# Ledger of designs, part 8: peptides against a protein of PDB entry 5VVV

Target 1, 276 residues: chain A of PDB entry 5VVV
Amino acid sequence: FLCGVVEGFYGRPWVMEQRKELFRRLQKWELNTYLYAPKDDYKHRMFWREMYSVEEAEQLMTLISAAREYEIEFIYAISPGLDITFSNPKEVSTLKRKLDQVSQFGCRSFALLFDDIDHNMCAADKEVFSSFAHAQVSITNEIYQYLGEPETFLFCPTEYCGTFCYPNVSQSPYLRTVGEKLLPGIEVLWTGPKVVSKEIPVESIEEVSKIIKRAPVIWDNIHANDYDQKRLFLGPYKGRSTELIPRLKGVLTNPNCEFEANYVAIHTLATWYKSN
Target 2, 276 residues: chain A of PDB entry 5VVV as posed
Amino acid sequence: FLCGVVEGFYGRPWVMEQRKELFRRLQKWELNTYLYAPKDDYKHRMFWREMYSVEEAEQLMTLISAAREYEIEFIYAISPGLDITFSNPKEVSTLKRKLDQVSQFGCRSFALLFDNIDHNMCAADKEVFSSFAHAQVSITNEIYQYLGEPETFLFCPTEYCGTFCYPNVSQSPYLRTVGEKLLPGIEVLWTGPKVVSKEIPVESIEEVSKIIKRAPVIWDNIHANDYDQKRLFLGPYKGRSTELIPRLKGVLTNPNCEFEANYVAIHTLATWYKSN

## One batch from the design tools (peptide; aimed at target 1 L82 Y160 F164)

Design b1_p10_2_s3 (made by RFdiffusion4, then SolubleMPNN; from b1_p10_2, 6 letters changed)
Fold by OpenDDE base, seed 1:
Structure b1_p10_2_s3 (fold): chain B 276 residues (1-276), chain A 10 residues (1-10)
Amino acid sequence: as target 1 above (276 residues)
Amino acid sequence: SLHEKMRELV
């Protein structure tokens, strides 16, 4: 069971010292996972093709080493979906080289994220792939196999919550293609019925699990505040039955942008997890 | 914006 934090918000990324402090807190609270997915990290999303500099490489190596010191699984995410051409072998090769570089930093766990992108493929991709889901699954499977089938590999779908599913969760052709064609060793991220789910009913997890043919990892936006910079979410982790735990592969909370605001959010997630 | 999209879904 993956339990911990995803740094997955829009806005200023956490500094390396905040991330190290997070790892210390995660270990202390018996949590085990950190997903690196900061939207405004230039080489994560907007400039995903760019290799890390020598200085950036040293920082990431130090961060990955710190995660290992605290027995926290460090998952490196990349979000190529803004402008990738899935059918272009050069794009696939560029993605492979980027993940090879991160693997050289000592990273062993990875994620491909296709959240918050347009559903439209370019003309070249439409000639090669039957649908957007087929394009995403093809590259994800290829990368997963290229990396030697790492123990932890995550996929974030473009339809990552109930409200994004067309026509709905159980009838989505996109999620059906993901469930049928995504290799079984790849985990799927999900935010619940909404982007920010006030509640995640057990029945809603059973519905999505059926179509994706696996238990999801919850990307939990309950404490996310990047959509409203005037608000801080300081309340406890709530609206999730402990009956979800045996039906999930994990829970990763995407908390407030302000690192110092997240004590209650993360501590109460840990209490919830240990209550089962 | 992406932030507007997130707000509409809360």
Scores: peptide ipSAE 0.095, ipTM 0.857, DockQ to the pose 0.526
OpenDDE base, seeds 2, 3, 4, 5: peptide ipSAE 0.084, 0.085, 0.065, 0.086; ipTM 0.849, 0.843, 0.821, 0.852

Design b1_p10_2_s4 (made by RFdiffusion4, then SolubleMPNN; from b1_p10_2, 6 letters changed)
Fold by OpenDDE base, seed 3:
Structure b1_p10_2_s4 (fold): chain B 276 residues (1-276), chain A 10 residues (1-10)
Amino acid sequence: as target 1 above (276 residues)
Amino acid sequence: SLHERMQELV
């Protein structure tokens, strides 16, 4: 069971010292996972093709080593979906080379994120792939196999919540393709009925699990505040029954952008997880 | 997107 934090917000990424402090807190609270997915990290999303510099490589190696020291699984995410051409073998090779570099930093766990992108394929991809889901699954499976089938590999769908599913969760052709074609060793990220789910009912997890043919990892936006910089979400982790735990592969909270605001969010997630 | 996250909250 993956339990911890996703740094998955828009806005200023956390600094390396904040991330190391996070790992210390996660270990202390018996949480086990950090997903590196900061939307405004240039080489994560906007410039995903660019290799890390020598200085950036040293920072990432140090961060990954710190995660290992605190027994935290460091998952490196990349979000190529803004401008990748799925059918272009050079794009696939560029993605492979980027993940090879991160593997050399000692990273063993990875994620491909296709959240917050246009649902339309380019003309070249439409000639090769039957749907957007087929394009995403194809590259995800290829990358997963290329990396030697790492123990933890995550996929974030474009339809990552109930409200984004067309026509709905149980009838989505996109999620059906993901469930049928995504290799079984790849985990699927999900935010619940909404992007910011006030509640995640057990029945809603049973519904999505049926179509994706696996238990999801919850990307939990309950404490996310990137959408309203005037608000801080300081309340406890709530609106999730502990009956979800045996029905999930994990829970990763995407908390407030302000690192120091997240004590209650992360601590109460840990209490929730241990109450089962 | 951040904008889509904002729209679901309205």
Scores: peptide ipSAE 0.112, ipTM 0.835, DockQ to the pose 0.410
OpenDDE base, seeds 1, 2, 4, 5: peptide ipSAE 0.097, 0.085, 0.067, 0.076; ipTM 0.852, 0.843, 0.821, 0.829

Design b1_p10_3 (made by RFdiffusion4)
Pose (drawn by RFdiffusion4):
Structure b1_p10_3 (pose): chain A 276 residues (1-276), chain P 10 residues (1-10)
Amino acid sequence: as target 2 above (276 residues)
Amino acid sequence: SVDDWYRNRP
């Protein structure tokens, strides 16, 4: 069961030294996972096709090392959604070559994120693929095979919270396609009824497990501050029923950008992780 | 809206 932090916000990402202190903290409080997905580390999203330079590679390996040294599972995320051409084989190959490079840093766990992308395709893609959801699942599955079908592997859908489902959660062509076609070994990230959920009703998640055909992994935006300059969140982890732990694969908290402000955010996530 | 903010993000 996956529990911990996702560094998944817009803005100045954390540095290696902050992530070491992060791993030591996750352990002191018994959490198990860190998802690397900062939106503005350019090679994660903006230049996803690009390989890490020599010194960048030294940094990532030293990072994945301290993750094992503290026994925090490290999941690497990549976001091709902005401009990838799903049908073109050279494009599919560059993704593997990039995912290969990181596999050789010590990385066993991977994620493909597709949040916040223009919902329609290029002229070339609309031929080979029936719908937008078909294209993502095809590449997510193909990639899931190539890496030797890894232990933990996440998929973040374009429709990743209740508000964002067209027309509703239950009868959505995009969501229908995912639950049926996406492989049973691939996890699905979900964010609650809204992007920043005030509360997560047990009925809403049970409802979601209907069409996804899984217990989804929560990308929790409760303490995220990247969207309002004036705002910071030092409150407790709240509005999440303790009765949820049995019904979910996990909860990864996407916290404040200011690293040291995240003490309460992670500790309260940790106490709640107990009690179920 | 926070939802709109996230929706309009690249």

Design b1_p10_3_s1 (made by RFdiffusion4, then SolubleMPNN; from b1_p10_3, 4 letters changed)
Fold by OpenDDE base, seed 1:
Structure b1_p10_3_s1 (fold): chain B 276 residues (1-276), chain A 10 residues (1-10)
Amino acid sequence: as target 1 above (276 residues)
Amino acid sequence: SIDEIYRNRK
C-alpha cells in the first residue's frame, strides 16, 4: 500500500530542504511514499525533453539519497502530454533518455502523467493510433518495459476523475482501453468523483476499479489549494471511509502549496491509514 | 467550477 504525499500542485515547487523535511515527517508518521510531480518544475512538464544540468543532477541525486535514508519510496513523475507526438520515435527516445538520466540518479520508481491536457491527438498520431487512450497506453507500456518493469510504475489518465469521464466512468471508452491494454503491473492514479473530491464513496472506487481492471492509487486533492490562492486547507483528512483501504493500491495526498500548512493534512492521513 | 479550473490549465 502506497501512502504519503504527491507534490502535484501548480505554483512554486517546494525547495529541497522542505522535501527532506517532508521525508523525515513521513518516516516518523510511518508513511512510505513521495511522488515528485510539481507542475511548475520546468523539466517535469513544460520542458520535459530537457535533460538535467550537472547542478540539477546533483540536487536530485541528493534528494533521492535523502528519501532512501528515511526509507521513503521516491517516485519520479514526468508529464510529456502537453506537446508530445506519440507516433514520433524521436519523442519516445527523448523520453527514454530523460528517464535513463533519472535512473542514474538512483531512482527506481516512475510515473507517467497525462492529466490536464487536450483530449485530442495531432494528425500524425491519428494515422497510427485508434484513439488517444491507445496512444497513451502504447508509450506507457513501452517505457515501463524499457525501464525493466520497475516495482512501482504509475500512470495518470487524462480522465482522472468521475467528472472528466465521457460519457461516464463505467461507460468511458478511454478508461476501457486503459483497463484492457495497460500492462497489469502499472498502477492507475485517480482523484475520485471530482478533481477535488469532498467525499470518495466506496461505490465510486468499485466502479472505477471494474473498468480499469485494478485497484487505483488515490491522488487526493482534499487539501489542494492551488485553485484559490486566498485559501488554506488546515482541516483533517476526512470524507474517506477506512473501508477504502483494502480496495485501493494507495493514497497520496496533494496538499497546500505552502509547505508549512500541511502538518494536519499529512498527520491525519497517517492516522486514517493506521486506523484500519 | 474547480473541475473546470483544472480542465483549462493546460
Scores: peptide ipSAE 0.689, ipTM 0.966, DockQ to the pose 0.891
OpenDDE base, seeds 2, 3, 4, 5: peptide ipSAE 0.677, 0.674, 0.684, 0.677; ipTM 0.964, 0.964, 0.965, 0.964

Design b1_p10_3_s2 (made by RFdiffusion4, then SolubleMPNN; from b1_p10_3, 5 letters changed)
Fold by OpenDDE base, seed 3:
Structure b1_p10_3_s2 (fold): chain B 276 residues (1-276), chain A 10 residues (1-10)
Amino acid sequence: as target 1 above (276 residues)
Amino acid sequence: SIDDLFASRP
């Protein structure tokens, strides 16, 4: 069971010292996972093709080593979906080289994220793939196999919550293709009925699990505040029954952008997880 | 809605 934090918000990323402090807190609270997915990290999303510099490589190697020191699984995410051409073998090879570099830093766990992108394929991809889901699954499976089928590999769908599913969760052709074609060793990220789910009912997890043919990892936006700069959510982790735990592969909270505001968010997640 | 804010992210 993956339990911890995703740094998955828009806005200023956390600094390396904040991330190391996070790992210390995660270990202390008996949590086990950090997903590196900061949307405004240039080489994560907008410039995903660019290799890390020598200085950036030293920082990432130090961060990954710190995660290992605190027994935290470091998952490196990349979000190529803004401008990737899925049918172009040069794009696939560029993604492979980027993940090879991160593998050399000692990273062993990875994620491909296709959240917050246009649902339209380019003309070249439409000639090769029967749908957007087929294009995403093709590259995800190829990368997963290329990396030697790592123990932890995550996929974030474009339809990552109930409100983004067309026509709905149980009838989505996109999620059906993901469930049928995504290799069984790849985990699927999900935010619940909404992007920011006030509640995640057990029945809603049973519904999505049926179509994706696996238990999801919850990307939990309950404490997210990047969508409203006037919001600071300091309340406890709530609106999730502990009956979800045996029905999930994990829970990763995407908390407030302000690192110092997240004590209650992360501590109450840890209490929730240990209460089962 | 909050969902609209996330869906409108470029």
Scores: peptide ipSAE 0.083, ipTM 0.830, DockQ to the pose 0.859
OpenDDE base, seeds 1, 2, 4, 5: peptide ipSAE 0.079, 0.069, 0.062, 0.075; ipTM 0.835, 0.829, 0.818, 0.828

Design b1_p10_3_s3 (made by RFdiffusion4, then SolubleMPNN; from b1_p10_3, 5 letters changed)
Fold by OpenDDE base, seed 2:
Structure b1_p10_3_s3 (fold): chain B 276 residues (1-276), chain A 10 residues (1-10)
Amino acid sequence: as target 1 above (276 residues)
Amino acid sequence: SIDEKFANRP
């Protein structure tokens, strides 16, 4: 069971010292996972093709080493979906080289994120792939296999919540394709019925699990505040029955952008997790 | 909606 934090918000990423402090807290609270997915990290998303510099590499190596020190699984995410051509072997090779570099930093767990992107494929991809889901699954499977089928590999679908599913969760051709064709060792991220789910009913998890043919990892935006700079979500982790735990592969909270605001959010997640 | 804000993120 993956339980911890995803740094998955838009806005200023956490600094390395904050991330190290996070790992210390995660360990102390018996949480086990950190997903590196800061949207405004240039080489994560907008410039995903760009290799890390020597200096950036040293920082990431240090960060990954710190995660290991605190027994926190460091999952490196990349979000190539803004401008990747899935059918272009050069693009696939570029993605492979980028993840090879991160593997050299000591990272062993990875995520491919296709959240918050346009649903339209380019003309070249339309000639090769039957749908956007087919394109995403193809590259994800290839990367997963290329990396030697790492123990933890995550996929974030473009339809990552109930409200983004067309026509709905249970009937989504996109999610059906994901469920049928995504290799079984790849986990699927899900935010619940909404992007920011006030509640995540058990039935909603059963529904999505059926179509994706696996228990999801919750990307939980309950404490996310990147959409409203005037708000801090300081309340407890709530609106999730502990009955979800046996039906999930994990829960990763995407909390407030302000690192210092997240004590209650993360601590109460830990309490929730340990209550099962 | 909040969901719409996320969908329209640049």
Scores: peptide ipSAE 0.111, ipTM 0.862, DockQ to the pose 0.885
OpenDDE base, seeds 1, 3, 4, 5: peptide ipSAE 0.080, 0.100, 0.104, 0.078; ipTM 0.847, 0.848, 0.858, 0.844

Design b1_p10_3_s4 (made by RFdiffusion4, then SolubleMPNN; from b1_p10_3, 6 letters changed)
Fold by OpenDDE base, seed 2:
Structure b1_p10_3_s4 (fold): chain B 276 residues (1-276), chain A 10 residues (1-10)
Amino acid sequence: as target 1 above (276 residues)
Amino acid sequence: SIDELYASRK
């Protein structure tokens, strides 16, 4: 069971010292996972093709080493979906080289994120792939296999919550394709009924699990505040029955952008997790 | 809505 934090918000990423402090807290609270997915980290999303510099590599190596020190699984995410051409072997090779570099930093767990992107494929991809889901699954499977089928590999669908599913969760051709064709060793991230879900009912998890043919990992935006600079979400992790735990592969909270605001959010997630 | 906001961030 993956339980911890995804740094998945828009806005200023956490600094390395904050991330290290996070790992310390995660260990202390018996949480086990950190997903590196800061949207405004240039080489994560907008410039995903760009290799890390020597200096950036040193920082990431240090960060990954710190995660290991605190027995936190460091999952490196990349979000190539803004401008990747899925059918272009050079693009696939570029993605492979980027993840090879991160592997050299000591990273062993990875994620491909296709959240918050356009649903339209380019003309070249339309000639090769039957749908956007087919394109995403193809590259995800290829990367997963290329990396030697790492123990933890996550996929974030474009339809990552109920409100983004067309026509709905249970009938989504996109999610059906993901469920049927994504290799079974790849975990699927899910956010619940909405981007920010006040509640995540058990039934909603059963519904998505059926179509994706696996228990999801929750990307939980309950404490996310990147949509409102005037608000901090300081309340407890709530609106999730502990009955979800046996039906999930994990829960990763995407909390407030302000690192210092997240004590209650993360601590109460830990309490929730340990209560089952 | 919040959902629309995130959808627009692509």
Scores: peptide ipSAE 0.576, ipTM 0.946, DockQ to the pose 0.904
OpenDDE base, seeds 1, 3, 4, 5: peptide ipSAE 0.226, 0.283, 0.243, 0.199; ipTM 0.879, 0.886, 0.882, 0.870

Design b1_p10_4 (made by RFdiffusion4)
Pose (drawn by RFdiffusion4):
Structure b1_p10_4 (pose): chain A 276 residues (1-276), chain P 10 residues (1-10)
Amino acid sequence: as target 2 above (276 residues)
Amino acid sequence: SLREHEYKFV
């Protein structure tokens, strides 16, 4: 069961030294996972086709090392959603070459994120693929095979919370396609009824497990402050029923950008991780 | 921006 932090916000990402202290903290409080997905680390999203330079690679390996040294599972995320051409094989290949480079840093766990992308496709894609959801699942599956079908592997859908489902959660062509076609070994990230969920009703998640055909992994935006300059969140982890742990694969908290402000955010996530 | 687009409902 996956529990911990996703560094998944817009803005100045954390540095290696902050992530080491992060791993030591996750262990002192018995959490198991860290998802690397900062939106503005340019090679994660904006320049996803680009390989890490020599010194960048030294940094990532030293990072994946301290993750094992503290036994925190490290999941690497990549976001091709902005401009990838799903049908073109050179494009599919560059993704593998990039995912291959990171596999050789010590990385076993991977994620493909597709949040916040223009919902339609290029002229070339609309031929080979029936719908937008078809294209993502095809590449997510093809990639899932290539890496030797890894232990943990996450998929973040374009429709990733209740508000964002067209027309509703239950009869959505995008969501329908995912639950049926996406492989049973691939996890699905979900964010609650809204992007920043005030509460996560047990009925809403049970409802979601209907169409995804899985217990989804929560990308929790409760303490995220990247959307309002004046705002900071030092409150407890709240509005999440303890009865959820049995129904979910995991919860990764996407916290405040200021690293040291995240003490309460992670500790309260940790106490609640106990109690179920 | 991308951020504003994502968080427009917040």

Design b1_p10_4_s1 (made by RFdiffusion4, then SolubleMPNN; from b1_p10_4, 5 letters changed)
Fold by OpenDDE base, seed 2:
Structure b1_p10_4_s1 (fold): chain B 276 residues (1-276), chain A 10 residues (1-10)
Amino acid sequence: as target 1 above (276 residues)
Amino acid sequence: SLLDELYKDV
């Protein structure tokens, strides 16, 4: 069971010292996972093709080593979906080289994120792939196999919550393709009924699990505040029955952008997790 | 913004 934090917000990423402090807190609270997915990290999303510099590599190696020291699984995410051509072998090779570099930093767990992108494929991809889901699954499976089938590999669908599913969760051709074609060793991220879900009902998890043919990992935006810089979500982790735990592969909270605001959010997630 | 569209349901 993956339980911890995704740094998945828009805005200023956490500094390396905050991330190390996070790992210490996660260990102390018996949480086990950190997903590196900061939207405004240039080489994560906008410039995903760009290799890390020597200095950036040293920082990431230090960060990954710190996660290991605190027994926190460091999952490196990349979000190539803004401008990747899925059918272009050069793009696939570029993605492979980027993840090879991160593997050299000592990273062993990875995520491919296709959240917050346009559903339209380019003309070249339309000639090769039957749908956007087929394109995403193809590259995700290829990367997963290329990396030697790592123990933890996550996929974030473009339809990552109920409101993004067309026509709905249970009938989504996109999620059906993901469920049918994504290799079974790849975990699927899910956010619940909405982008920010006040509640995640058990029935909603059963519904999505059926179509994706696996228990999801929750990307939980309950404490996310990147959409409203005037608000801090200081309340407890709530609106999730503990009956979700046996039906999930994990829960990763995407909390407030302000690192210092997240004590209650993360601590109460840990309390929730340990209550089952 | 993209954020405004993503969070329309918030």
Scores: peptide ipSAE 0.086, ipTM 0.838, DockQ to the pose 0.615
OpenDDE base, seeds 1, 3, 4, 5: peptide ipSAE 0.080, 0.049, 0.066, 0.063; ipTM 0.838, 0.794, 0.825, 0.828

Design b1_p10_4_s2 (made by RFdiffusion4, then SolubleMPNN; from b1_p10_4, 4 letters changed)
Fold by OpenDDE base, seed 2:
Structure b1_p10_4_s2 (fold): chain B 276 residues (1-276), chain A 10 residues (1-10)
Amino acid sequence: as target 1 above (276 residues)
Amino acid sequence: SLLEELYKDV
């Protein structure tokens, strides 16, 4: 069971010292996972093709080593979906080289994120793939296999919550393709009924689990505040029955952008997790 | 913004 934090917000990423402090807190609270997915980290998303510099590599190596020290699984995410051509073998090779570099930093867990992107494939991809889901699954499976089938590999669908599913969760051709074609060792991220879900009903998890043919990892935006810089979400982790725990592969909270605001959010997630 | 569109239902 993956339980911890995804740094998945838009806005200023956390600094390395904040991330190290996070790992210390996660360990103390018996949480086990950190997903590195900061949207405004240039080499994560906008410039995903760009290799890390020597200085950036040293920082990431230090960060990954710190996660290991605190027994926190460090999952490196990349979001290539803004401008990747899935059918282009050079793009696939570029993605492989980027993840090879991160593997050299000591990272062993990875995520491919296709959240917050346009659903339209380019003309070249339309000639090769039957749908956007087929394109995403193809590259995800190939990367997963290329990396030697790492123990933890996550996929974030473009339809990552109920409101983004067309026509709905249970009938989504996109999610059906993901469920049928994504290799079984790859975990699927899910956010619940909405981008920010006040509640995540058990029935909603059963519904999505059926179509994706696996228990999801929750990317939980309950404390996310990147959409409203005037608000801090200081309340407890709530609106999630503990009956979800046996039906999930994990829960990763995407909390407030302000690192210092997240004490209650993360601590109460830990309390929730340990209550089962 | 993209964020405003994503979070319109929040």
Scores: peptide ipSAE 0.071, ipTM 0.833, DockQ to the pose 0.614
OpenDDE base, seeds 1, 3, 4, 5: peptide ipSAE 0.068, 0.053, 0.064, 0.061; ipTM 0.834, 0.789, 0.829, 0.826

Design b1_p10_4_s3 (made by RFdiffusion4, then SolubleMPNN; from b1_p10_4, 4 letters changed)
Fold by OpenDDE base, seed 5:
Structure b1_p10_4_s3 (fold): chain B 276 residues (1-276), chain A 10 residues (1-10)
Amino acid sequence: as target 1 above (276 residues)
Amino acid sequence: SLLERLYKHV
């Protein structure tokens, strides 16, 4: 069971010292996972093709080593979906080289994120792939196999919540393709019925699990505030029955942008996790 | 949600 934090918000990323402090807190609270997915990290999303500099490499190696020191699984995410051409072998090779670099930093767990992108394929991809889901699954499976089938590999679908599913969760051709064609060793991220789910009913997890043919990892935006920086979400982790735990592969909370605001959010997630 | 609005406009 993956339980911890995803740094997955828009806005100023956390600094390396905050991330190290996070790892100490995660260990102390018996949580086990950190997903590196800061939307405004240039080489994560907007410039995903760009290799890390020597200085950036040293920082990432230090961060990954710190995660290992605190027995936290460090998952490196990349979001190529803004401008990748899935059918172009050069794009696939560029993605492979980027993840090879991160593997050299000592990273062993990875994620491909296709959240918050246009649902339309370019003309070249339409000639090769039957649908957008087929294109995403093809590259994800290829990358997963290329990396030697790492123990933890995550996929974030473009339809990552109930409200983004067309026509709905149980009838989505996109999620059906993901469920049928995504390799079984790859985990699927999900935010619940909504992007920010006030509640995640057990029945909603049973519904999505059926179509994706696996238990999801919850990307939980309950404490996310990137959409309204005038608000801080300081309340406890709630609206999730502990009956979800045996029906999930994990829960990663995407909390407030302000690192200092997240004590209650993360601590109460840990209490929830240990209460099962 | 506000997030859903932000993400629809990205």
Scores: peptide ipSAE 0.071, ipTM 0.838, DockQ to the pose 0.184
OpenDDE base, seeds 1, 2, 3, 4: peptide ipSAE 0.070, 0.070, 0.071, 0.071; ipTM 0.835, 0.834, 0.838, 0.836

Design b1_p10_4_s4 (made by RFdiffusion4, then SolubleMPNN; from b1_p10_4, 5 letters changed)
Fold by OpenDDE base, seed 1:
Structure b1_p10_4_s4 (fold): chain B 276 residues (1-276), chain A 10 residues (1-10)
Amino acid sequence: as target 1 above (276 residues)
Amino acid sequence: SLLDKTYKHV
């Protein structure tokens, strides 16, 4: 069971010292996972093709080593979906080289994120792939196999919550293609019925699990505040039955942008997880 | 923004 934090918000990324402090807190609270997915980290999303510099490489190696010291699984995410051409072998090779570089930093766990992108494929991709889901699954499977089938590999769908599913969760052709074609060793991220789910009913997890043919990892936006910079979410982790735990592969909380605001969010997630 | 697209329904 993956339990911990995703740094998945828009806005200023956490500094390396905040991430190290996070790992210390995660270990202390018997949590086990950190997903590196900061939207405004340039080489994560906007400039995903760019290799890390020597200085950036040293920082990432130090961060990955710190995660290992605290027994935290470090998952490196990349979000190529803004401008990738899925059918272009040069784009696929560029993604492979980027993940090879991160593998050399000592990273062993990875994620491909296709959240917050347009559903339209370019003309070249439409000639090769029958749908957007087929394009995403093809590259994800190829990368997963290329990396030697890592123990932890995550996929974030474009339809990552109930409100983004067309026509709905159980009838989505997109999620059906993901469930049928995504290799079984790849985990699927999900935010619940909404982007920010006040509640995640058990029945809603059973519905999505059926179509994706696996238990999801919850990307939990309950404490996310990047959509409203005037608000801090300081309340406890709530609106999730402990009956979800045996029906999930994990829970990763995407908390407030302000690192110092997240004590209650993360501590109460840990209490919830241990109450099973 | 991308945020506006993602969170328009929150």
Scores: peptide ipSAE 0.067, ipTM 0.835, DockQ to the pose 0.848
OpenDDE base, seeds 2, 3, 4, 5: peptide ipSAE 0.062, 0.048, 0.061, 0.062; ipTM 0.811, 0.786, 0.810, 0.810; seed 5 fails the geometry check

